Peptides against a protein of PDB entry 5JNO. Designs and how they scored, part 114

Target 1, 112 residues: chain A of PDB entry 5JNO
Amino acid sequence: MVAKFQPPPEYQLTAAELKQIVDQSLSGGDLACRLLVQLFPELFSDVDFSRGCSACGFAAKRKLESLHLQLIRNYVEVYYPSVKDTAVWQAECLPQLNDFFSRFWAQREMED

## One batch from the design tools (peptide; made by RFdiffusion4, then SolubleMPNN)

Design b1_p28_8_s2 (from b1_p28_8, 13 letters changed)
Fold by OpenDDE base, seed 1:
Structure b1_p28_8_s2 (fold): chain B 112 residues (1-112), chain A 28 residues (1-28)
Amino acid sequence: as target 1 above (112 residues)
Amino acid sequence: SVDERFERLIKRLLAAKSDAERRALAFE
């Protein structure tokens, strides 16, 4: 029998942990942003530009990938079932996530 | 089920992360 895949603890929230985050959230969009910070703190760390293609000088970009967004959406849906509707997700959560993430890095660029 | 879908998502996320790390090491 093939062993069942177990998600790593870094991306797995208990019911109590999720409830705490929800209780601190003002809306579905706010919840999404809080989940972003809690689940993916690595996205808010400085990028090591020395890591990558030395020949072309390409550096890793700071961006929210579809997989990150989908994971966040899965948690948001637990308490805000309306985000199962893509239109609601795109109107209520995605703009909040993108604005929050973009503002964070914009602020960091000004402080450096 | 929802749980199975979630687990598959995490699996893909881990695979992508591992792949990115391997690529970074290859070009470093």
Scores: peptide ipSAE 0.097, ipTM 0.572, DockQ to the pose 0.027; fails the geometry check
Fold by OpenDDE base, seed 2:
Structure b1_p28_8_s2 (fold): chain B 112 residues (1-112), chain A 28 residues (1-28)
Amino acid sequence: as target 1 above (112 residues)
Amino acid sequence: SVDERFERLIKRLLAAKSDAERRALAFE
């Protein structure tokens, strides 16, 4: 039995917290983006960017990993059951997540 | 804009996290 991935408690939202985020959301895609910020603020921190290999100069490319996306999707589907369909997830939520995340870092690079 | 709202939210969350870490160190 593949144990269902249970996120650490730090990435668990109470029903009240989730409801609050939903009330601020206009769509499933918007909800997904808000969840990204709430659950994984570390992905938006400049501190992790400096921890790139000093020797190779490779700035760790900040990427949304599959586990991040899966966790977000699990919360989104509570209020938008249609995202259980992969086609809907890929059309309505995933592009918005990627665009939001990419635009954030593009703006940060421009400010440096 | 929506993007500006998100940026403000991110800043608040990062500040809160930093504050929480500082408080945790103060109790050690």
Scores: peptide ipSAE 0.081, ipTM 0.590, DockQ to the pose 0.105
Fold by OpenDDE base, seed 5:
Structure b1_p28_8_s2 (fold): chain B 112 residues (1-112), chain A 28 residues (1-28)
Amino acid sequence: as target 1 above (112 residues)
Amino acid sequence: SVDERFERLIKRLLAAKSDAERRALAFE
């Protein structure tokens, strides 16, 4: 089951914002990936990107941590209650998230 | 700029992901 988590204000989506992302999603796994991008753009930043932003100034981590995944799962389960089951989450969403995130960094390394 | 490249890359990746899932569903 998914534990309750109240994120900092910058990670709190309104019902309208979540609905918009859901409307753009094709599945629970797709929704999870879109939430990853919307909630945690910092995870997609590299050293060069961070240096290019005077307001940011930090190099983000290149891994998905349990806290990130928990927050995403909390939003996904609103529209896909089946992901409350850990087996469903691990079969339908986690592989999609990991593949998407890995693909991003693989592609960035090729373009750099 | 780096920011613009980032935005374009994310857009492409999300589009590709959605397209792949749509194609997979077509075979079910």
Scores: peptide ipSAE 0.049, ipTM 0.602, DockQ to the pose 0.059
Fold by OpenDDE base, seed 4:
Structure b1_p28_8_s2 (fold): chain B 112 residues (1-112), chain A 28 residues (1-28)
Amino acid sequence: as target 1 above (112 residues)
Amino acid sequence: SVDERFERLIKRLLAAKSDAERRALAFE
């Protein structure tokens, strides 16, 4: 069996920090979005990989990776155990995460 | 809206991170 996923120290929240975020949340999906912002602010930065690389015009893709989603899900499960069920996670949290993230970047592109 | 609240939060977090990075560079 695969060992339980453990977040890197940089992404470990204390019980107090997690509770604060939960207290500000209205639902499991809302909690997931707030965790996304708190844990991974770098995903919302305008920093381009191409800015540091003149040889490659490759800009880092702005996407949510499986590890980001897994970490968020682990924290959401603490207060919303139902998301342990994949069907619940995909119905209640994942769409809100994707919509929020996509809308953020769509809005930023429109403002430019 | 919820998105507006999150956007404000993101801006605050990015500003704090930028400030921390600036301070770190000052000590190098």
Scores: peptide ipSAE 0.080, ipTM 0.589, DockQ to the pose 0.107

Design b1_p28_8_s3 (from b1_p28_8, 15 letters changed)
Fold by OpenDDE base, seed 3:
Structure b1_p28_8_s3 (fold): chain B 112 residues (1-112), chain A 28 residues (1-28)
Amino acid sequence: as target 1 above (112 residues)
Amino acid sequence: SEAARFEQLIARLLAARSAAEMRALAFE
């Protein structure tokens, strides 16, 4: 048997919350970016608003850690099962996440 | 347009003053 992935409590979304985000999303990649904002707002600030998970790379604010990506992917899979295929994830979601995140910080740095 | 939506989301994130405000943007 294969155990189902279970997010840490601080990153647990209810079905209603996830559905609400999905309703605002145009694609799996869009959903992924919205989940990034919902789950990890600390990655968009130099200031910590709350205590995060050390195991998920809370201290690394300028990069997306593997656990960040895994959590997002698991939620995306609920409504876009095709991202279970790594090739699909790497083509449709991962580039959009990285581009979105990098563009944010590029603009953030221009404000300084 | 996803591109336009992402740019708007980034702009709003840059203006956000709390984690709660940032998270709320995911639902808009």
Scores: peptide ipSAE 0.649, ipTM 0.950, DockQ to the pose 0.939
Fold by OpenDDE base, seed 1:
Structure b1_p28_8_s3 (fold): chain B 112 residues (1-112), chain A 28 residues (1-28)
Amino acid sequence: as target 1 above (112 residues)
Amino acid sequence: SEAARFEQLIARLLAARSAAEMRALAFE
């Protein structure tokens, strides 16, 4: 049997926190982008990461990895069950996440 | 509109000075 995905402790949201974000969201795609900001603010920074773990290797800081996307999708599904369908996720959430993230870095690079 | 909200969020993220300030934007 396939194990159910469980978020790491640092990426766990309470029901109250999730509801606050949902209340400010206009759509599943909007919710996904707000969750991206809440859960992974480090993806929007050029600050070098400290080598807290000597066994840890290089990690790309400007990529939306599968783990990031899966975690966001899990929370979006709570209020938008339709995104359990991969076709719906790829049409309503994934393009918004990619466009939002790409537009941010495009503007950041223009200002530097 | 949703597009306007995304642009506003990007502008505020660019002005943020800490991870805490960035995370707070998710609730606004």
Scores: peptide ipSAE 0.644, ipTM 0.949, DockQ to the pose 0.904
Fold by OpenDDE base, seed 4:
Structure b1_p28_8_s3 (fold): chain B 112 residues (1-112), chain A 28 residues (1-28)
Amino acid sequence: as target 1 above (112 residues)
Amino acid sequence: SEAARFEQLIARLLAARSAAEMRALAFE
C-alpha cells in the first residue's frame, strides 16, 4: 500500500493556489518560507507571543514543529522533487525556514 | 532597512491570503 499525502482540510491548497505561490517564489527555500506564511498565519500571531511569562515577560524560543515542516515539505516537493532527499531539504529549505521564522520573532521581541 | 523590508514581505503575504479568502467567501 502506498501512502498518499493528505493534509488537514484547513491546510489543503488547490492546484491554482499552490501554483500562484510557486510563481511568486524564486527558489525552493523561498517557496518554503512563503508556504509557511500562507499555511500557518497563526504561528505569527501576537496572541501566541503573549503566552510567555506574565511576570517576567520571557518568551520561550519559538521553533517550527515537525508536523508543520513536513506539511511544507510535501508541498515544496510538488515543484522541487529534489527535496525528497533529506540532505537537500536540510541544505536548501530547512535553514531558510528556521532563519525566517526566528528572525520574525527576534524582531518582535525587540519591538514589543 | 532590511528589517522593515522583511516585515513588509510578511504583511503582503498575509494580506494576499486574506484577500483571496475574502473573495472566495464573497462568491458563496
Scores: peptide ipSAE 0.250, ipTM 0.744, DockQ to the pose 0.153
Fold by OpenDDE base, seed 2:
Order: structure tokens, then sequence, then C-alpha cells
Structure b1_p28_8_s3 (fold): chain B 112 residues (1-112), chain A 28 residues (1-28)
């Protein structure tokens, strides 16, 4: 029997916290992006940005990891159960997450 | 501060995304 998905303690949201984020969201994709920011601020650190090259400032392409995406998806499913369908997740949420994350680092690169 | 700049950037990105999505929904 497969155990129910349990996020690490530092990524556990209360019902009230999740509801607040949902109330600010316009769609499942928007909710996913808001969850990304709220749950994983460490993914937006300057330390990670500068790791590639101390001399030239080069940074390798950054992609969201499967475990982060899985965690976000599990929360999104609470209010948008259609994302349980992988096709819906890949059409509505995943592109939005990747675009948002890429835009952040592109903006940081221009400001650096 | 760097922290403030980070928060401002995130806020701008989220606002821009929400605004764009809201516009898209208006035409559905």
Amino acid sequence: as target 1 above (112 residues)
Amino acid sequence: SEAARFEQLIARLLAARSAAEMRALAFE
C-alpha cells in the first residue's frame, strides 16, 4: 500500500495559509506560481545565481526539480482537482511555472 | 536592501502575470 504524500515539515501549509493563497489566485497556473514563491524562497537566492562562475557571472540554466513540482501539484489539486490529469498539469500549470521561474532569473541577469 | 529588491521583483512578476491572465479571461 502506497503511503499518502507527506511534504517535509518546512513545506507544510495550514488550511488557512493555503486558502489565503488560493483567494489571491486567478487559476491553477497562477496558484502554482504563488505556491512556488511561498514554499521555496531558497530557489531564488543570489548564491545559486553566482555559483556558475565567480569571474564572469555565468550561471547554468535552472529548472525546477521534480520534487518541488510534485509538492506544488499536490496543493494545487486541493482546489483544482483537474490537475490530477497529467495532460492538464502539463498544459495549465507546468508551462506557467517554468516561464515564471525563467523570467525571474532573466530579470536578475539583466540587473546584474 | 537586497531582500527588499527581491520582494519587489516577486511582487511585480506576480502582478504582471495576474494582470495578463485576467485580461485573457476577459475574452473567454
Scores: peptide ipSAE 0.162, ipTM 0.708, DockQ to the pose 0.071

Design b1_p28_8_s4 (from b1_p28_8, 12 letters changed)
Fold by OpenDDE base, seed 4:
Structure b1_p28_8_s4 (fold): chain B 112 residues (1-112), chain A 28 residues (1-28)
Amino acid sequence: as target 1 above (112 residues)
Amino acid sequence: SVEERFQQLIDRLLAAKTPAEMRALAFE
């Protein structure tokens, strides 16, 4: 048996918060994208807010890393246990995450 | 549709000015 997943404190969601997001989601992929927004808003900003202020912060990295995906997957599994199967995760959630994130930045760049 | 919701979420994210505003969109 593997120990229950414990996200870092800054990425913890209560059961109530997660349920609220689920209630607004139409699919596992939709849930995954909403979790991306909830957990990592800095990925959608031109600045890294974790560096203090918008005036002194650096540009956020525009990439989804393994840690981001793993944290999201762990929460998605709570309501969509089928994504524990890697094949299901790669077919139902991962493409939607990548597409959503890519489309956002493509559109952001077009509006500059 | 899910696709329409994705685009709607993107549009709202593009309009958001703070991380707090962005996070709030996850619940809408």
Scores: peptide ipSAE 0.687, ipTM 0.955, DockQ to the pose 0.932
Fold by OpenDDE base, seed 1:
Structure b1_p28_8_s4 (fold): chain B 112 residues (1-112), chain A 28 residues (1-28)
Amino acid sequence: as target 1 above (112 residues)
Amino acid sequence: SVEERFQQLIDRLLAAKTPAEMRALAFE
């Protein structure tokens, strides 16, 4: 029996919070991007945001790590069970996340 | 459209001043 992934307390969303994000989402990819913003605002800033969890592991600045993606996927699966299939996740959500994140930083750098 | 919403979210993120402001955008 495989134990399910448990997010650190800092990344735990209530059912109500997740529902609110879902209600504002137009697709699984949209939901994934909104979850990225909600859970990891530090990825959109040059400021080092300190969180209580010291066991999150090393993450490169301005880079989406496997831990970020896995946590987001876990929440997306609640309302889009099809993303349990890796092929679906890689076709419907991952490209949206990567594109969204890349576009943000491209525009941020143009602003400088 | 979803594409328009992505750009709107990016624009708001670029203008956000705090982590709390950024997180709040997920609900809009």
Scores: peptide ipSAE 0.686, ipTM 0.955, DockQ to the pose 0.954
Fold by OpenDDE base, seed 5:
Structure b1_p28_8_s4 (fold): chain B 112 residues (1-112), chain A 28 residues (1-28)
Amino acid sequence: as target 1 above (112 residues)
Amino acid sequence: SVEERFQQLIDRLLAAKTPAEMRALAFE
């Protein structure tokens, strides 16, 4: 039996916040990408914005980790219960997340 | 289309200067 994932306080969305993101989403994959942006903006920056010293920040990890994906999936499940099926998650959301994230960094690296 | 939405979001993220600006994009 797998224990229920409890988001850390800094990643806890209210029902209203989640609903607002859902209202702007066209699909489960779109929702997943928007949740990625909302929950982990530090993944889109060269500086780690996690709680700590902002004056001595270091390079953020340019990697989607299992905990990032798990948290996103938990929120997506609220409005797309089918993603509780791992096969559906891997077909409908995970490829979109990976593509979105990799495309962002590819384009960022091309900037002067 | 979904593809257009993704590219728009990427473009806006590339222009964002703060974490708050980035997070706000999720709601638009």
Scores: peptide ipSAE 0.687, ipTM 0.955, DockQ to the pose 0.936
Fold by OpenDDE base, seed 3:
Structure b1_p28_8_s4 (fold): chain B 112 residues (1-112), chain A 28 residues (1-28)
Amino acid sequence: as target 1 above (112 residues)
Amino acid sequence: SVEERFQQLIDRLLAAKTPAEMRALAFE
């Protein structure tokens, strides 16, 4: 009924790569944060790490955009199917992502 | 704990100098 989301080639993870990240994750939220780091390292740097994707929202370096979140969610769903429920995603994963990301930048700014 | 792991990941990210180093942290 609904078409499966297909990540751009530059954000494709093999089953083995995803499994390795999952094996290091203690929860869906932990997995989500690790996927954020793996897929979008440019969000943790002031350096331009552009990978040639204009659709991935690279312009906003310090913001988690819907495309980032959707892509992460799709991978999380592979091992945590419960996050297909938006309420579960918003309770278990999204707050962890936002907190993790905001804490990082807060601490980075303190280094200045 | 998950909280400790989050802070550890942040600390490592703050110390990372390249995208490759950052991405590698996802597997630790």
Scores: peptide ipSAE 0.686, ipTM 0.955, DockQ to the pose 0.938

## One batch from the design tools (peptide; made by RFdiffusion4, then SolubleMPNN)

Design b1_p29_1_s1 (from b1_p29_1, 19 letters changed)
Fold by OpenDDE base, seed 1:
Structure b1_p29_1_s1 (fold): chain B 112 residues (1-112), chain A 29 residues (1-29)
Amino acid sequence: as target 1 above (112 residues)
Amino acid sequence: DLEEAKRRALAVLDEMEAERRLEELLEAL
């Protein structure tokens, strides 16, 4: 049996919180990007979290990992059930997530 | 800090949304 994905407690959104994000979103892809910012703000930070936390051994990385994407997808599915289809997810959400993330860091690189 | 990071990220996202809206308008003409 395959275990159902469950978000860690720190990434658990209430229905009200999710609705607020949805109300600000223009599409499923846009919702995905907004969820990325809200759930994983550390991915947009210049702060090295490993520098400040010797206890947990966690090293922050500036990349979208499978776990990030899976969690975002689970929330997007609540309001856009069509993304349960992998083809739809890959066509509507993943490109926007990748483009957004890449553009952010490309812009930051230019500002440095 | 993280709040500033979020603000910067959302600013980029808003710019991208504006660009998409413009593209849609141009395609509709």
Scores: peptide ipSAE 0.656, ipTM 0.919, DockQ to the pose 0.913
Fold by OpenDDE base, seed 4:
Structure b1_p29_1_s1 (fold): chain B 112 residues (1-112), chain A 29 residues (1-29)
Amino acid sequence: as target 1 above (112 residues)
Amino acid sequence: DLEEAKRRALAVLDEMEAERRLEELLEAL
């Protein structure tokens, strides 16, 4: 049996914090993107990743890695249980996450 | 800093949401 993913303390949201983000979100995909910003702001910074846990493998500053996505998905599932289905997650959330992240850095590259 | 990064990220997200909304409106015509 695969062990349940346990996020590091710095990535744990209270029910109130999650509710606030949900209230700002228009969809499951939008919620995923907002969670990405709130949980991993360092991925949108030019500064090297310094907050992440070395034991958890959070080291890349400009890449969406499996652990990032897994944590986000866990929170999205609370309000959008359909994303427990991998096909739904891949159709509704992953494309929006990737498009958002790519667009952000594409714009930043043009500004530099 | 991280707060500025968050603001910039959310600005991009808001822009994408606005574009999606506009597309929906245009398709409804």
Scores: peptide ipSAE 0.652, ipTM 0.918, DockQ to the pose 0.925
Fold by OpenDDE base, seed 3:
Structure b1_p29_1_s1 (fold): chain B 112 residues (1-112), chain A 29 residues (1-29)
Amino acid sequence: as target 1 above (112 residues)
Amino acid sequence: DLEEAKRRALAVLDEMEAERRLEELLEAL
């Protein structure tokens, strides 16, 4: 039996909260991006990334890291079970996440 | 401010969604 990954308490969404985000989403990749914003708003701000979560530890500023992606994937799987397949996750969700995150900060750099 | 950051992030996402929708419409023609 493989133990299922459980998100830290700081990133635990209720069924109602998750459903609300899903209702606003157009696809699995879009859902992933919306989850990124809702779960990790600090990645989109100039605020220093501090030890707010014991499970996050030391994280680099303005970087989409493996822990973030793992947490997002777990929620996406609830409504899009196909992303349990790594090939599907890498084809449908990861490119959209990376493009979204990169585009956001590219625009911010031009505004500075 | 985190709320402002969220609003700005969602605005970028909305733009990307609009672009994707346009591409889908063009592919259907």
Scores: peptide ipSAE 0.653, ipTM 0.919, DockQ to the pose 0.875
Fold by OpenDDE base, seed 5:
Structure b1_p29_1_s1 (fold): chain B 112 residues (1-112), chain A 29 residues (1-29)
Amino acid sequence: as target 1 above (112 residues)
Amino acid sequence: DLEEAKRRALAVLDEMEAERRLEELLEAL
């Protein structure tokens, strides 16, 4: 039995918060990227997450991990049920997430 | 800080969206 994914409390969105992000999104892939920014802003910062929050002990890495992606996918599914199909998720969302994340850091490295 | 990082990230995302829209428009011609 696969345990039901439950996000950490700091990554739990209310219905209103999720709707606000959806209203700003153009597609499922776009929603995924916006969720990435909203849920995990530390992935776009040089500041360690643990430095900002001594209670959680999370070490911020500039890397998209499986738990990040799973959480994002769960929220995307609320408005785009088709991403429950792994093929759709891999075709519509994952490429955009990876491209966005890579482009962000590529630009940052170029500026520094 | 995190808010600044968030703003920068969204700016990159907006840029990518604009580029995608342009590409889609050109492909439709």
Scores: peptide ipSAE 0.654, ipTM 0.919, DockQ to the pose 0.907

Design b1_p29_1_s2 (from b1_p29_1, 12 letters changed)
Fold by OpenDDE base, seed 1:
Structure b1_p29_1_s2 (fold): chain B 112 residues (1-112), chain A 29 residues (1-29)
Amino acid sequence: as target 1 above (112 residues)
Amino acid sequence: SLEEARERALAVLDEMQEEEEEEERLEEE
């Protein structure tokens, strides 16, 4: 059996923290992107920085990995339970996450 | 800094959301 996904301690949000992000969000996809920024700011840094998980040894790379996406999805589904459906997640959230992340680094590359 | 990185990222996100809102507005007309 595969254990239920548990957020690493470094990436746990309180209900109040999550509510604040939700209040700033226009949609489930927007919420996903804002969660990406708040949980993994190292993915947007010019300096090589990796935030590790003390419990599992996970280290963030400068790319969107399955563990990042799974964690974000778990928070998004609290307010948008429809994303529990993989088809909805792939239609509403994943494209926006990928587009946002790609757009950010494309702009940074142009500024170099 | 990480804070500056967040601010830059959120600025890009805001621009993207403005474009999406404009696209939705045009599609509804």
Scores: peptide ipSAE 0.625, ipTM 0.893, DockQ to the pose 0.900
Fold by OpenDDE base, seed 2:
Structure b1_p29_1_s2 (fold): chain B 112 residues (1-112), chain A 29 residues (1-29)
Amino acid sequence: as target 1 above (112 residues)
Amino acid sequence: SLEEARERALAVLDEMQEEEEEEERLEEE
């Protein structure tokens, strides 16, 4: 059996923290986006990337990487167990994450 | 700052959420 992915301590949300984000979310996809902002604010910053974990392989710049998505999915599954199905994850959450991320940076590009 | 970045990101997300809510409302009518 493949070992379960464990996030670094800085990305470990408490039940209360997760519940707070869930209460603000309308769907699994929306929850995924809110988790993205909460866990990885550096992906939305113009500052140099300094928040990461060399030990776990986090090397993201301004790009959604597999480790980001995997961690987010783990939390989303708590309240939306259907995303355990890869087809559901790819249909409901990934497009929203990508659209959100792209929209954010597209707007930033227009402002500069 | 990271805090400002988070706030901007959430603003964009809220806009998207409003658009989705509007689309859902229109589909229900």
Scores: peptide ipSAE 0.626, ipTM 0.893, DockQ to the pose 0.883
Fold by OpenDDE base, seed 4:
Structure b1_p29_1_s2 (fold): chain B 112 residues (1-112), chain A 29 residues (1-29)
Amino acid sequence: as target 1 above (112 residues)
Amino acid sequence: SLEEARERALAVLDEMQEEEEEEERLEEE
């Protein structure tokens, strides 16, 4: 049996915080993108903030990694349980996350 | 700052959502 994934303390959201993000979200994919910004602001910064998780040794770089996606998915599932299905997650959330992240950095590169 | 990064990211996200909403509207017309 696989143990339930517990997010590191720095990536824990209260019910109120999550609800606030949900209220701002237009869809499950949009929610995923907003969670990305909320949980991992360092991915959008020009400075590599070594916001390392002391518990898991995770260091965020300017790249979406499996751990980022898994954590986001766990929160999205609270309000969109259909994303428990991998096919739904890959169709509804992953493309939006990738498009958003790519668009952000493409735009930033044009400004430099 | 991280806060400024968040603001920039959210601005990009809002633009994307506006474009998606417009595309959906045009497809329904």
Scores: peptide ipSAE 0.624, ipTM 0.892, DockQ to the pose 0.899
Fold by OpenDDE base, seed 5:
Structure b1_p29_1_s2 (fold): chain B 112 residues (1-112), chain A 29 residues (1-29)
Amino acid sequence: as target 1 above (112 residues)
Amino acid sequence: SLEEARERALAVLDEMQEEEEEEERLEEE
């Protein structure tokens, strides 16, 4: 039996922490992007951080992995239950996450 | 630092959100 997905302790947000991020968010997609920054700041850094989970294989690579997206989606669902529908998640959140991540690194590349 | 990286990321996100809000406004006209 597959156990319910449980994030590693370093990626667990309290209700208060999540509320703070939600209060800053304009939409479900925006919330997803803000969660990306708050949970995985190493993805936006030039330095690889050993913030890896030995149990789940998290690596500080400059790539959006399925586990990153799954964690973000779980938190977004708390305030935007509609993203439980995969079609909604793919229409409202995934494009914004990808666009944001790509835009960030495109700009950083141009600054060099 | 990680803190500086986070700050830069949020700045990019804010710019992106401003553009999206403008696009939504134009589509409603």
Scores: peptide ipSAE 0.626, ipTM 0.893, DockQ to the pose 0.894

